Peptides against a protein of PDB entry 4LZF. Designs and how they scored, part 142

Target 1, 155 residues: chain A of PDB entry 4LZF
Amino acid sequence: GGRLVVFPNGTRKELSADGQTVKVMFFNGDVKHTMPDQRVIYYYAEAQTTHITYPDGMEVLQFPNNQTEKHFPDGRKEITFPDQTVKTLHPDGREESVLTDGTIIQLNPDGSKVIQFNTGQREIHTADFKRREYPDGTVKTVYSDGRQETQYPTG

## One batch from the design tools (peptide; made by RFdiffusion4, then SolubleMPNN)

Design b2_p27_4_s4 (from b2_p27_4, 17 letters changed)
Fold by OpenDDE base, seed 2:
Structure b2_p27_4_s4 (fold): chain B 155 residues (1-155), chain A 27 residues (1-27)
Amino acid sequence: as target 1 above (155 residues)
Amino acid sequence: MEEEQRELERELEELRRRLAEILEERL
């Protein structure tokens, strides 16, 4: 059967009957679950935050404002904001945000920005120009010097 | 019993420290 140990300081430790699950209820209200798959689920009582750690080094944080953060072993971070926008921070410095309407915003390490609109249009921002690409193949570019160029689709 | 209690106390302190570090990195 299961086992419950109560320590003098008020911390409690509960073991499942199969020994695969361990629940520690700390005297401060924090809770730690060690699961059969070796993930650890920690609840920080004061912060009302859930922190899951996986044996491969992945970590998941769930905040009381409904924000979720995934920290991958390769250094990538994925943030799901309360509005359900998903932002990925890549180890190479690239950032990608996926909005709920399907728009994708990419910030590149060189400072350039690419917006893939849900309409199929794409906008590219560089130090030298702002470019809009249309689904029909038309490309409009506004250069930093004020020059404008339109490239028409091939027939 | 006392030894295990002390180990759990140390673990609690370490875990709380980790959270603090994570929160500070987000600011």
Scores: peptide ipSAE 0.337, ipTM 0.865, DockQ to the pose 0.931
Fold by OpenDDE base, seed 4:
Structure b2_p27_4_s4 (fold): chain B 155 residues (1-155), chain A 27 residues (1-27)
Amino acid sequence: as target 1 above (155 residues)
Amino acid sequence: MEEEQRELERELEELRRRLAEILEERL
């Protein structure tokens, strides 16, 4: 069988029978599970947040509002919002959001923004213009000076 | 047992500190 150690401060440590799983129930209500694969699952009682750490440096956070954050060893962060939008923050400063309807919003380090709509249309925002590209090859551009241009597909 | 209790208390504090850092990075 497993073993349970109860400390004077109220912290409890439970060892599995095989000794591969350790559960620490801290006096403040926090819980730490060390798993056989060496991942650690920590529950912050007051914050109602679950924090999983992996041996490779991966971290996963689950917040009480149903937001999940993955922190990758390469510095990338992936946020799954309660509405199931997934936002990826890249180490180079690029941000990508994938909406539930399939729309992809990209914020680039150069300040440009690209929206890839699920309809196949693409919208590009720069300091100089806002451009809409259509699947048929039509391109509509509104420049910062107010000029508008339509480029028609080559027939 | 006393030494292990103190170690666990230190670990708790470290873990809570880590959470605080993560929360600060989100702001």
Scores: peptide ipSAE 0.338, ipTM 0.866, DockQ to the pose 0.906; fails the geometry check
Fold by OpenDDE base, seed 3:
Structure b2_p27_4_s4 (fold): chain B 155 residues (1-155), chain A 27 residues (1-27)
Amino acid sequence: as target 1 above (155 residues)
Amino acid sequence: MEEEQRELERELEELRRRLAEILEERL
């Protein structure tokens, strides 16, 4: 059988029969679960936030507005916003956002931006120009000085 | 039991501090 300890301050500690699961219910309403796989699940009652930590250093935060953040051991962060957009922050400074419609927005450390539209069109933004690439091979470039250039597909 | 209770109280305080840090980074 399991074991239940009730402390004078109101905190409760439950141990599973096999001793592999520990549940602490703090007097303030916070809850801590230690699982057999050694992950720790902490629930902050006032903030209504769940925080999961893994032995390898992975952390997952779940906020009451349905935002989820994953913090990877390599320093990468993945944020799932309430609208289900997924933003990845890479250790090298690169950022990628994947929208629900399949559009991908990439921000590069050099300040350039690339948008891959779900239509197959691609737009590239640099300090010197904005360029739109079309599926048929047409490329339109607007330079910072206002000059415009269109390159037509060959064939 | 008193010692274990004090340990759990300290743990709770540490966890609450961690939460505060997380929230500060988001604001």
Scores: peptide ipSAE 0.329, ipTM 0.863, DockQ to the pose 0.915
Fold by OpenDDE base, seed 1:
Order: structure tokens, then sequence, then C-alpha cells
Structure b2_p27_4_s4 (fold): chain B 155 residues (1-155), chain A 27 residues (1-27)
């Protein structure tokens, strides 16, 4: 009991029998699917990109290179790169990348950078210094003025 | 029919524009 409307320009509109699903196949090959849950799935034929919009404002983009981007209603973006690195961009300007090896890279709005290595080492970059923290408690700091300090673990 | 067709054409253009904007933000 569905309906198919074919427009003179070649665009087609399919309505499900229950009226809950609408599929528009545009003349250029793009497809728009409106689902019962009110999500809209748009396929951009030329870009080979899928764009899903949700009623809550969430958007999901799937690119042909296997990159996926989630755009959250709060302005946060989550990018899954083809290599499976996940990068989160926060509205405050903070960025966090989780690499496949477990390394976490944080870029802070103040320009500082923190790398948490999978080895347990941590590296901190600021305008004033670069610091390496080791699992044994040793901390090595190289300051912008050229000074170097080593703090040894207590005990 | 013609009105709906024009509406769908406008929607298509809007959607394509949205994608272009998203792609530009990635560059």
Amino acid sequence: as target 1 above (155 residues)
Amino acid sequence: MEEEQRELERELEELRRRLAEILEERL
C-alpha cells in the first residue's frame, strides 16, 4: 500500500504503506530517507558520504575513506579516523586524541599539550617547559631558558 | 506537483550546501 511519486525532473518519492518512512531519490543520485524515529539519512552520491541527523540534534557523517564524524548537540565533535584514532573536539577548544596503541594526546585551550604514553610515561608541554614523567617517579624538565632539571623518586 | 518538485529541488540544494560547509570546516 505504499506510494511512489515520480516527478518530471526524475526525482522519486516513496512513501511506505504506514506513512512512517519517506524515501526521496533525487535526480542527481542523492537519497534522503526519513525514518519512523525521525532520523534522516542522507546519502550524497557524488561525495559517497552518508549524513544522518537525529531529532536531538546529533549528526553523524560517514565518509568514503572510512572516517566517521559525530557532531553532538553541545558542539562537541568526535572524529574516528580511518586508522581508528579517535579525536574529540570540545566546545571549549580542548582536543583529545586516543591512538590505537593507547596513547592519549590532549591539547588544552591554553596551548599546553599532554601526552599519556601507553608505556606509562607522560609528557607535558607548556610555554615554559617540556616535562617527561617516568613510571618510576623520575621527572625530567627542560625549561624554555635551557635549564634542565631532574627530580628523582623519593625513597 | 510542480510546487513539490521545486520544494524538493530547494531541499536538495540546501542539503548539498550543508555538506559543502561541513567539508570546508574539515579543510
Scores: peptide ipSAE 0.341, ipTM 0.866, DockQ to the pose 0.920

Design b2_p27_5_s1 (from b2_p27_5, 14 letters changed)
Fold by OpenDDE base, seed 2:
Structure b2_p27_5_s1 (fold): chain B 155 residues (1-155), chain A 27 residues (1-27)
Amino acid sequence: as target 1 above (155 residues)
Amino acid sequence: MEKEEEELLKEQEEERKKLKEYLEEMQ
């Protein structure tokens, strides 16, 4: 059977029958679960936040506003916002946001921005121009000097 | 038992410190 230990300060430690799961219930309401897969799940009672740590170095935070953050061992971060937008921060400085409508916004380390619209249109922002690419192959470019160029698809 | 209680308190402090550091990095 399982084992329950109650400490003088009110902290409680519960061991599963197989000894593979440990649950610590701290006197302040915090809870720490150590799982058979070596995952540690910590619940912060005051912050109402869950922090999961994996043996490979991955971390997951779940906030009371339904925001979730994943920190990958390679340095990548993935944020799921309450509106279900997913933002990925890459170690190279690239940022990608996937909106609920399917739009993808990419911020590149060079400062350029690429928007892939759900309509199949693509917009590219650089220091020198904004470019809109259309599904039919038309490309419209507005340069920083105000010049506009339209490139028509090859018929 | 007292040693184990102290160890658990230290673990709790470490976890609380991690959360604090994380929240500070988010700001």
Scores: peptide ipSAE 0.368, ipTM 0.871, DockQ to the pose 0.925
Fold by OpenDDE base, seed 1:
Structure b2_p27_5_s1 (fold): chain B 155 residues (1-155), chain A 27 residues (1-27)
Amino acid sequence: as target 1 above (155 residues)
Amino acid sequence: MEKEEEELLKEQEEERKKLKEYLEEMQ
């Protein structure tokens, strides 16, 4: 019950019997799928890249190097790198990276940085100091003037 | 059919433009 249309330029359009799925195969090898859920899947043949658009404004890009990018309607971006690191870029300028070992790196708009290590240690970088917090409660701070301070756990 | 073919080509160009913009942002 489906329909196939072949255009003079060589582009082909396939419609499902219910009309809910449309597949356009362009003459250059690009492919466009319109799905029943209103998402559009576009494959760029030359770039070997897939672009998915959702009716809510979400977009997903899948690159041939195994990088994936999600663009959310609120302006947030989520990048999954080939090494499976996930980086989130927030519209306020905050960036968060989750490494495969569980380490979390946060870059704040003010330039400060926070690293939550998988060991439970945390490192805080500011304009004034670099601070390492240890699971036992020890805190070591190196100030920008070169001064070092260790705060030992209480108890 | 001619109008539909033209529209499909326009859609393709729009998609290609989007990809170009994304690639430029990645660099």
Scores: peptide ipSAE 0.370, ipTM 0.872, DockQ to the pose 0.937
Fold by OpenDDE base, seed 5:
Structure b2_p27_5_s1 (fold): chain B 155 residues (1-155), chain A 27 residues (1-27)
Amino acid sequence: as target 1 above (155 residues)
Amino acid sequence: MEKEEEELLKEQEEERKKLKEYLEEMQ
């Protein structure tokens, strides 16, 4: 069978029969699970937050408002907001947000911005212009000097 | 037993520190 240790401070440690799972229930209500796959799941009782650490260095935080944050070993961060928008922060400074409607917003390290709308339209923002690309192949560009150009699809 | 209790308290403090640092970075 399993083993239960109760410490004088009220902390409890439970070992599975196979010894592969360890559950520590701290006196303050915090809980630490060490899993056979070496994941560590820590529950913070006061914050009602779960922190999962993986042996490869990945970390996952789950907040009581249903926000989830993932920290990848490569330095990438992925935030899933309560509304299910997913924002990815890349180590190179690029940010990408995927909205629930399928719209993708990309912020590039050079300061440019790209919006891929769920309608198939795309908008590109640079220091020099704003460009709208339409599904029919039409491209409209407004330059920083106020000039406007329309490129029509080749029929 | 006392040594194990002390070690578990250290682990708890380390986890609480990580959470605090994370929450500070989110602000």
Scores: peptide ipSAE 0.368, ipTM 0.871, DockQ to the pose 0.939
Fold by OpenDDE base, seed 3:
Structure b2_p27_5_s1 (fold): chain B 155 residues (1-155), chain A 27 residues (1-27)
Amino acid sequence: as target 1 above (155 residues)
Amino acid sequence: MEKEEEELLKEQEEERKKLKEYLEEMQ
């Protein structure tokens, strides 16, 4: 059967009968689970935060405000905010945010920004201009020098 | 048992240190 060890400080260690699951319940309320798939789940009682570590180096943090952070082995980070916006930080410095309404915001390493609106409109920001592209093919550009240009669709 | 208790306390301290570092980075 399973095994329970109770230490003098009040920490408890439970082992499953097969020995593949280990649960440590610390005296302060922290809990550490080692699972058969070798993932480690640590719960911080005071902070009410969960930290999951996977054998491949993947890490997941779950905060009490419902924010979740995923740290991938390749250096990519994915943050799910309480409002369910998902922000991805890429190792090359590119950042992408997906809003709940389907809008996508991309920040590029060169400082340019692209917004893909849920309406099908697209806005491009560079050092030299802001450009709005409309679904009908109209393109409006405002240049940094104050010049404005409208390109009308052909047809 | 004393050695095992000490090892578990060390593991707990290491985990608490990691959390502290994460929280400091978010502020």
Scores: peptide ipSAE 0.367, ipTM 0.871, DockQ to the pose 0.911

Design b2_p27_5_s2 (from b2_p27_5, 12 letters changed)
Fold by OpenDDE base, seed 2:
Structure b2_p27_5_s2 (fold): chain B 155 residues (1-155), chain A 27 residues (1-27)
Amino acid sequence: as target 1 above (155 residues)
Amino acid sequence: MEEEERELEKEREELEKKLKEILEELK
């Protein structure tokens, strides 16, 4: 059978019969589960937040507003917002947001921005221009000096 | 028993501190 330890301060520790699962219920309402796969699930009672840590260093946070954050060992972060938008923060400074409509917004370390619309259009923002690429191959560019160019497909 | 209790309490405090740090980074 399992084992239950009750500490004087009110903290409780439960061990499974096989010893592979440990549950600590802290006196403040926090809960810590150590699982057979060595992941640790911590529940912060006051914040109503679940925090999962993995042996490889990955961490997952689940907030009461339905936001989820994944912190990868390589420094990448993936945030799923309550609206189900997924934002990825890369270690190189690149940020990518995937919207629920399929639009992808990329912010690059050089300050450029790329929007991939669900229509297949792509918009590129740089310091020098905004460029719209269309599925038919047409490219429209508006330069910072006000000049506009349209490049038509050569097919 | 007392030693384990103290260790668990220290762990709790450290984890709570870590959460606070994470939450501050989200602001």
Scores: peptide ipSAE 0.273, ipTM 0.832, DockQ to the pose 0.948
Fold by OpenDDE base, seed 5:
Structure b2_p27_5_s2 (fold): chain B 155 residues (1-155), chain A 27 residues (1-27)
Amino acid sequence: as target 1 above (155 residues)
Amino acid sequence: MEEEERELEKEREELEKKLKEILEELK
């Protein structure tokens, strides 16, 4: 069978019979599970938050409002909001948001912004211009100086 | 046992500190 250790402060430690699973129940209600695959599942009782750590350095946070955050070993973060929008933060400063309707918003380190609409239209924002690309191949550009250009589809 | 208890408590405190930092970044 397994074994149970009870510490004077009230913390409890349970070991499975095979020794592959360890459950620590802290006196404050926090719980730590060490699994056979070496992932650690920590539950913060007061915050009602689950924190999973993986041997490769991956971390997953699950908040009570249904928000989840993945922290990748390379420093990338992926946030899934309660509305199921997914935002990815890259170490180089690039950010990408994928909306539930399929729209993708990209913020680039150089300050440019790209919106890929679910309709197939794309909008590009730079310091010099705002450009709209249409599914038919039409491209409209408004430059910072007020000049406007339209490129028609190649026939 | 006292040493293990101390180490487990230290781990708990460090994890709680980390969580607090993460939560503060979300504000």
Scores: peptide ipSAE 0.266, ipTM 0.830, DockQ to the pose 0.926
Fold by OpenDDE base, seed 4:
Structure b2_p27_5_s2 (fold): chain B 155 residues (1-155), chain A 27 residues (1-27)
Amino acid sequence: as target 1 above (155 residues)
Amino acid sequence: MEEEERELEKEREELEKKLKEILEELK
């Protein structure tokens, strides 16, 4: 059968019969599960947060507000917000947010911003202009000096 | 057993520290 070790400080360690699963219940209410696949599931009692670590270096955090964070081995982070928006932070500084309506917001390291609307319109923000591209080929640009330009589609 | 208890406590402290750091980054 399994084994239970109770430490003087109140921490408890449970071993499965096969020894492949280890559960540590800390005196403060924290819980650590080591799984056969070497995944470790840690529950922080005070923070009510679940932290999963994988052998490949992946980490997943689940917060009590339903926010989830994935920390990838390559340094990328993916945050799923309570509203189900997914934000990806790339190691190069690029950030992408995918909204529930299908809108994609990209923040580039150079400070430019690109919004891909679910309507097929795209908006580009740079230091020099804000540009709206329409599916029909129309492009409207508002320059930093206040000038506005409309480029009409050509056949 | 005493050594294991200390090791487990150190691990707990390290994990909580890590969480604190993560939470601080989210502020």
Scores: peptide ipSAE 0.272, ipTM 0.832, DockQ to the pose 0.933
Fold by OpenDDE base, seed 3:
Structure b2_p27_5_s2 (fold): chain B 155 residues (1-155), chain A 27 residues (1-27)
Amino acid sequence: as target 1 above (155 residues)
Amino acid sequence: MEEEERELEKEREELEKKLKEILEELK
């Protein structure tokens, strides 16, 4: 059978019969689960936050406001906000946000920005211009000097 | 048992410290 250890300070340690699962219940309400696959699930009682660590170095944080953060071994971070927007932070400095309506916002390390709208329109922001591309092939550009230009589709 | 209790308490304190740092960064 399993084993239960109760420490003088009130912390409790439960071991499964096969020894593959360990549950520590700290006196303050925190809980640590060590699973057979070697992932560790830690629950912070006061903060109501769950922290999962994996053997490969991946970490997952789950906050009480329903925000989740995934920290990948390659340095990438993925944040799921309470509104279900997903933001990815890449090691090269690029950021991508996927909105619930399908809109994709890309922030590039050089400061440029690209928005892919769910309507099929695309907007490109650079230091020199803001450009809107339409599904019919029309392109409208507003330059930093105030000049505006429209390129009409061919064919 | 006393040694194991101390080890578990140190682990708890370290984890709480890490969480505090994470929460402060989010503010």
Scores: peptide ipSAE 0.267, ipTM 0.832, DockQ to the pose 0.925

Design b2_p27_5_s3 (from b2_p27_5, 15 letters changed)
Fold by OpenDDE base, seed 3:
Structure b2_p27_5_s3 (fold): chain B 155 residues (1-155), chain A 27 residues (1-27)
Amino acid sequence: as target 1 above (155 residues)
Amino acid sequence: MEEEEKKLQEELEEEKKKLKKYLEELK
């Protein structure tokens, strides 16, 4: 059978019969689970926050406001906000946000920005211009000097 | 038993420090 150890300070340690699962219930209400796959699940009782660590170095944080953060071994971070927007932070400095309506916003390390709208329109922001591309092939550009240009589709 | 209790107490204090750091980064 399983084993239960109760310490004088009130901390409790439960071991499964096979010894593959360990549950520590700390006297402050925090809980630590060590699983057979070697992932560790730590629950902070006061903050109502869960921290999961994986043997490959991946970490997952779950906050009480429903925000989740994934830290990948390659340095990438993925944040799911309470509104279900997903933001990815890449090691090269690129950031990408996917909105619930399907809109994708990309921030590049050089400061440029690309928005792919759910309507099929695309907007490109650079130091020199803001450009809107339409599904019919029309392209409208507003340059930093105030000049505006429209390129009409061919064919 | 006493040594294991002490070790678990130290682990708890380390985890509390990690949590504090996470909360500070959110502000």
Scores: peptide ipSAE 0.300, ipTM 0.845, DockQ to the pose 0.883
Fold by OpenDDE base, seed 2:
Structure b2_p27_5_s3 (fold): chain B 155 residues (1-155), chain A 27 residues (1-27)
Amino acid sequence: as target 1 above (155 residues)
Amino acid sequence: MEEEEKKLQEELEEEKKKLKKYLEELK
């Protein structure tokens, strides 16, 4: 059978029968689960936040507002917002947001921005221009100097 | 028992500190 230890301060420690799962219930209401796969699940009672740590260094935070953050060992972060938008922060400084409508917004380290619309259109923002690419191959460019160009498909 | 209790108390305080720091960084 399992084992339950109750400490004088009110903290409780529960060990599974196989010893592979440990549950610590702290006197403040926080709970720590150590799982057989070596992940640690910590629940912060006051903040109502769950923090999961994995042996490979991955961390997951779950907030009461339904936001989830994943911190990968390589430095990448993935944030799922309450509206289910997923934002990925890459170690190279690139940011990508996937909206619920399928739109993808990419912010590049050079300051450029790329929007991939759910319609198949793509918009590229640079210091020099904004460019709209259409599924038919048409490309419209508005340059910073105010000139506009339309490139038509050559097919 | 007392040693384990103390260790668990220290762990609790460390975890609270981690959370606090994280939340402050989000501001």
Scores: peptide ipSAE 0.300, ipTM 0.844, DockQ to the pose 0.913
Fold by OpenDDE base, seed 4:
Structure b2_p27_5_s3 (fold): chain B 155 residues (1-155), chain A 27 residues (1-27)
Amino acid sequence: as target 1 above (155 residues)
Amino acid sequence: MEEEEKKLQEELEEEKKKLKKYLEELK
């Protein structure tokens, strides 16, 4: 069978019968699970936060407000917000947010911004202009100097 | 047992420190 060790300070250590799973219940209410796959699940009782570490270096944080953060070994971070928006932060500085309505917002390292609307419209923001591209091929550009230009689709 | 208890205590403090650091980075 399994083993339970109770320490004088109130910390408890539970071993599975096969010894592959270890559960530590700390005296403060924190819980650490070491799984057979070497995944470590740590629960912070006071913060009500779960931190999962994987042997490949992946880390997952789950917050009480339902926000989830994934830290990938390559340095990428993926944040799922309570509203279910998913934001990805790339190591190159690029950020991408996918909204629940299907809109994708990209922030590029050069400061440009691209919004891909669920309607198929795309909006591009640069230092020089804001441009709206429409599915029919129409392109409307507002330049930084205030000039506006509409480019109509050609057959 | 005493050594293991101490080790687990140290681990707890390290984990608390990690969480604290992470939360500070989010501010």
Scores: peptide ipSAE 0.307, ipTM 0.847, DockQ to the pose 0.918; fails the geometry check
Fold by OpenDDE base, seed 5:
Structure b2_p27_5_s3 (fold): chain B 155 residues (1-155), chain A 27 residues (1-27)
Amino acid sequence: as target 1 above (155 residues)
Amino acid sequence: MEEEEKKLQEELEEEKKKLKKYLEELK
């Protein structure tokens, strides 16, 4: 069978029979599970937040409002908001948001912005222009100097 | 046992510190 250790301060440590699972129940209500796959699941009782750490350096935070955050070993972060929007923060400063309707918003390190609408239209923002691409192949560009150009689909 | 208890208490405090820092960064 497993074993249970109870410390004077009220912290409890439970070991599985095979010794592969360790559960620490801290005196404050926090709980730490060490799993056979070496992931560690820490539950913060007061914050009602779960923090999972993986041996490869991956971390997952789960908040009581249903927000989840993944911290990848390469420094990338992926945030799933309560509304299920997913925002990815890249180490190079690039940000991407995927909305539930399929719209994708990209913020690039150079300051440019790209919106891929669920309708198939795409809008590109740069320092020099704003461009709208349509599903039929039409492209409209408004330049910073006020000039406007339309490129029609190639027949 | 006393040494292990102390170690676990230190771990608890470190985890609390990590959470606190993380929550502060979200503000």
Scores: peptide ipSAE 0.305, ipTM 0.847, DockQ to the pose 0.924; fails the geometry check

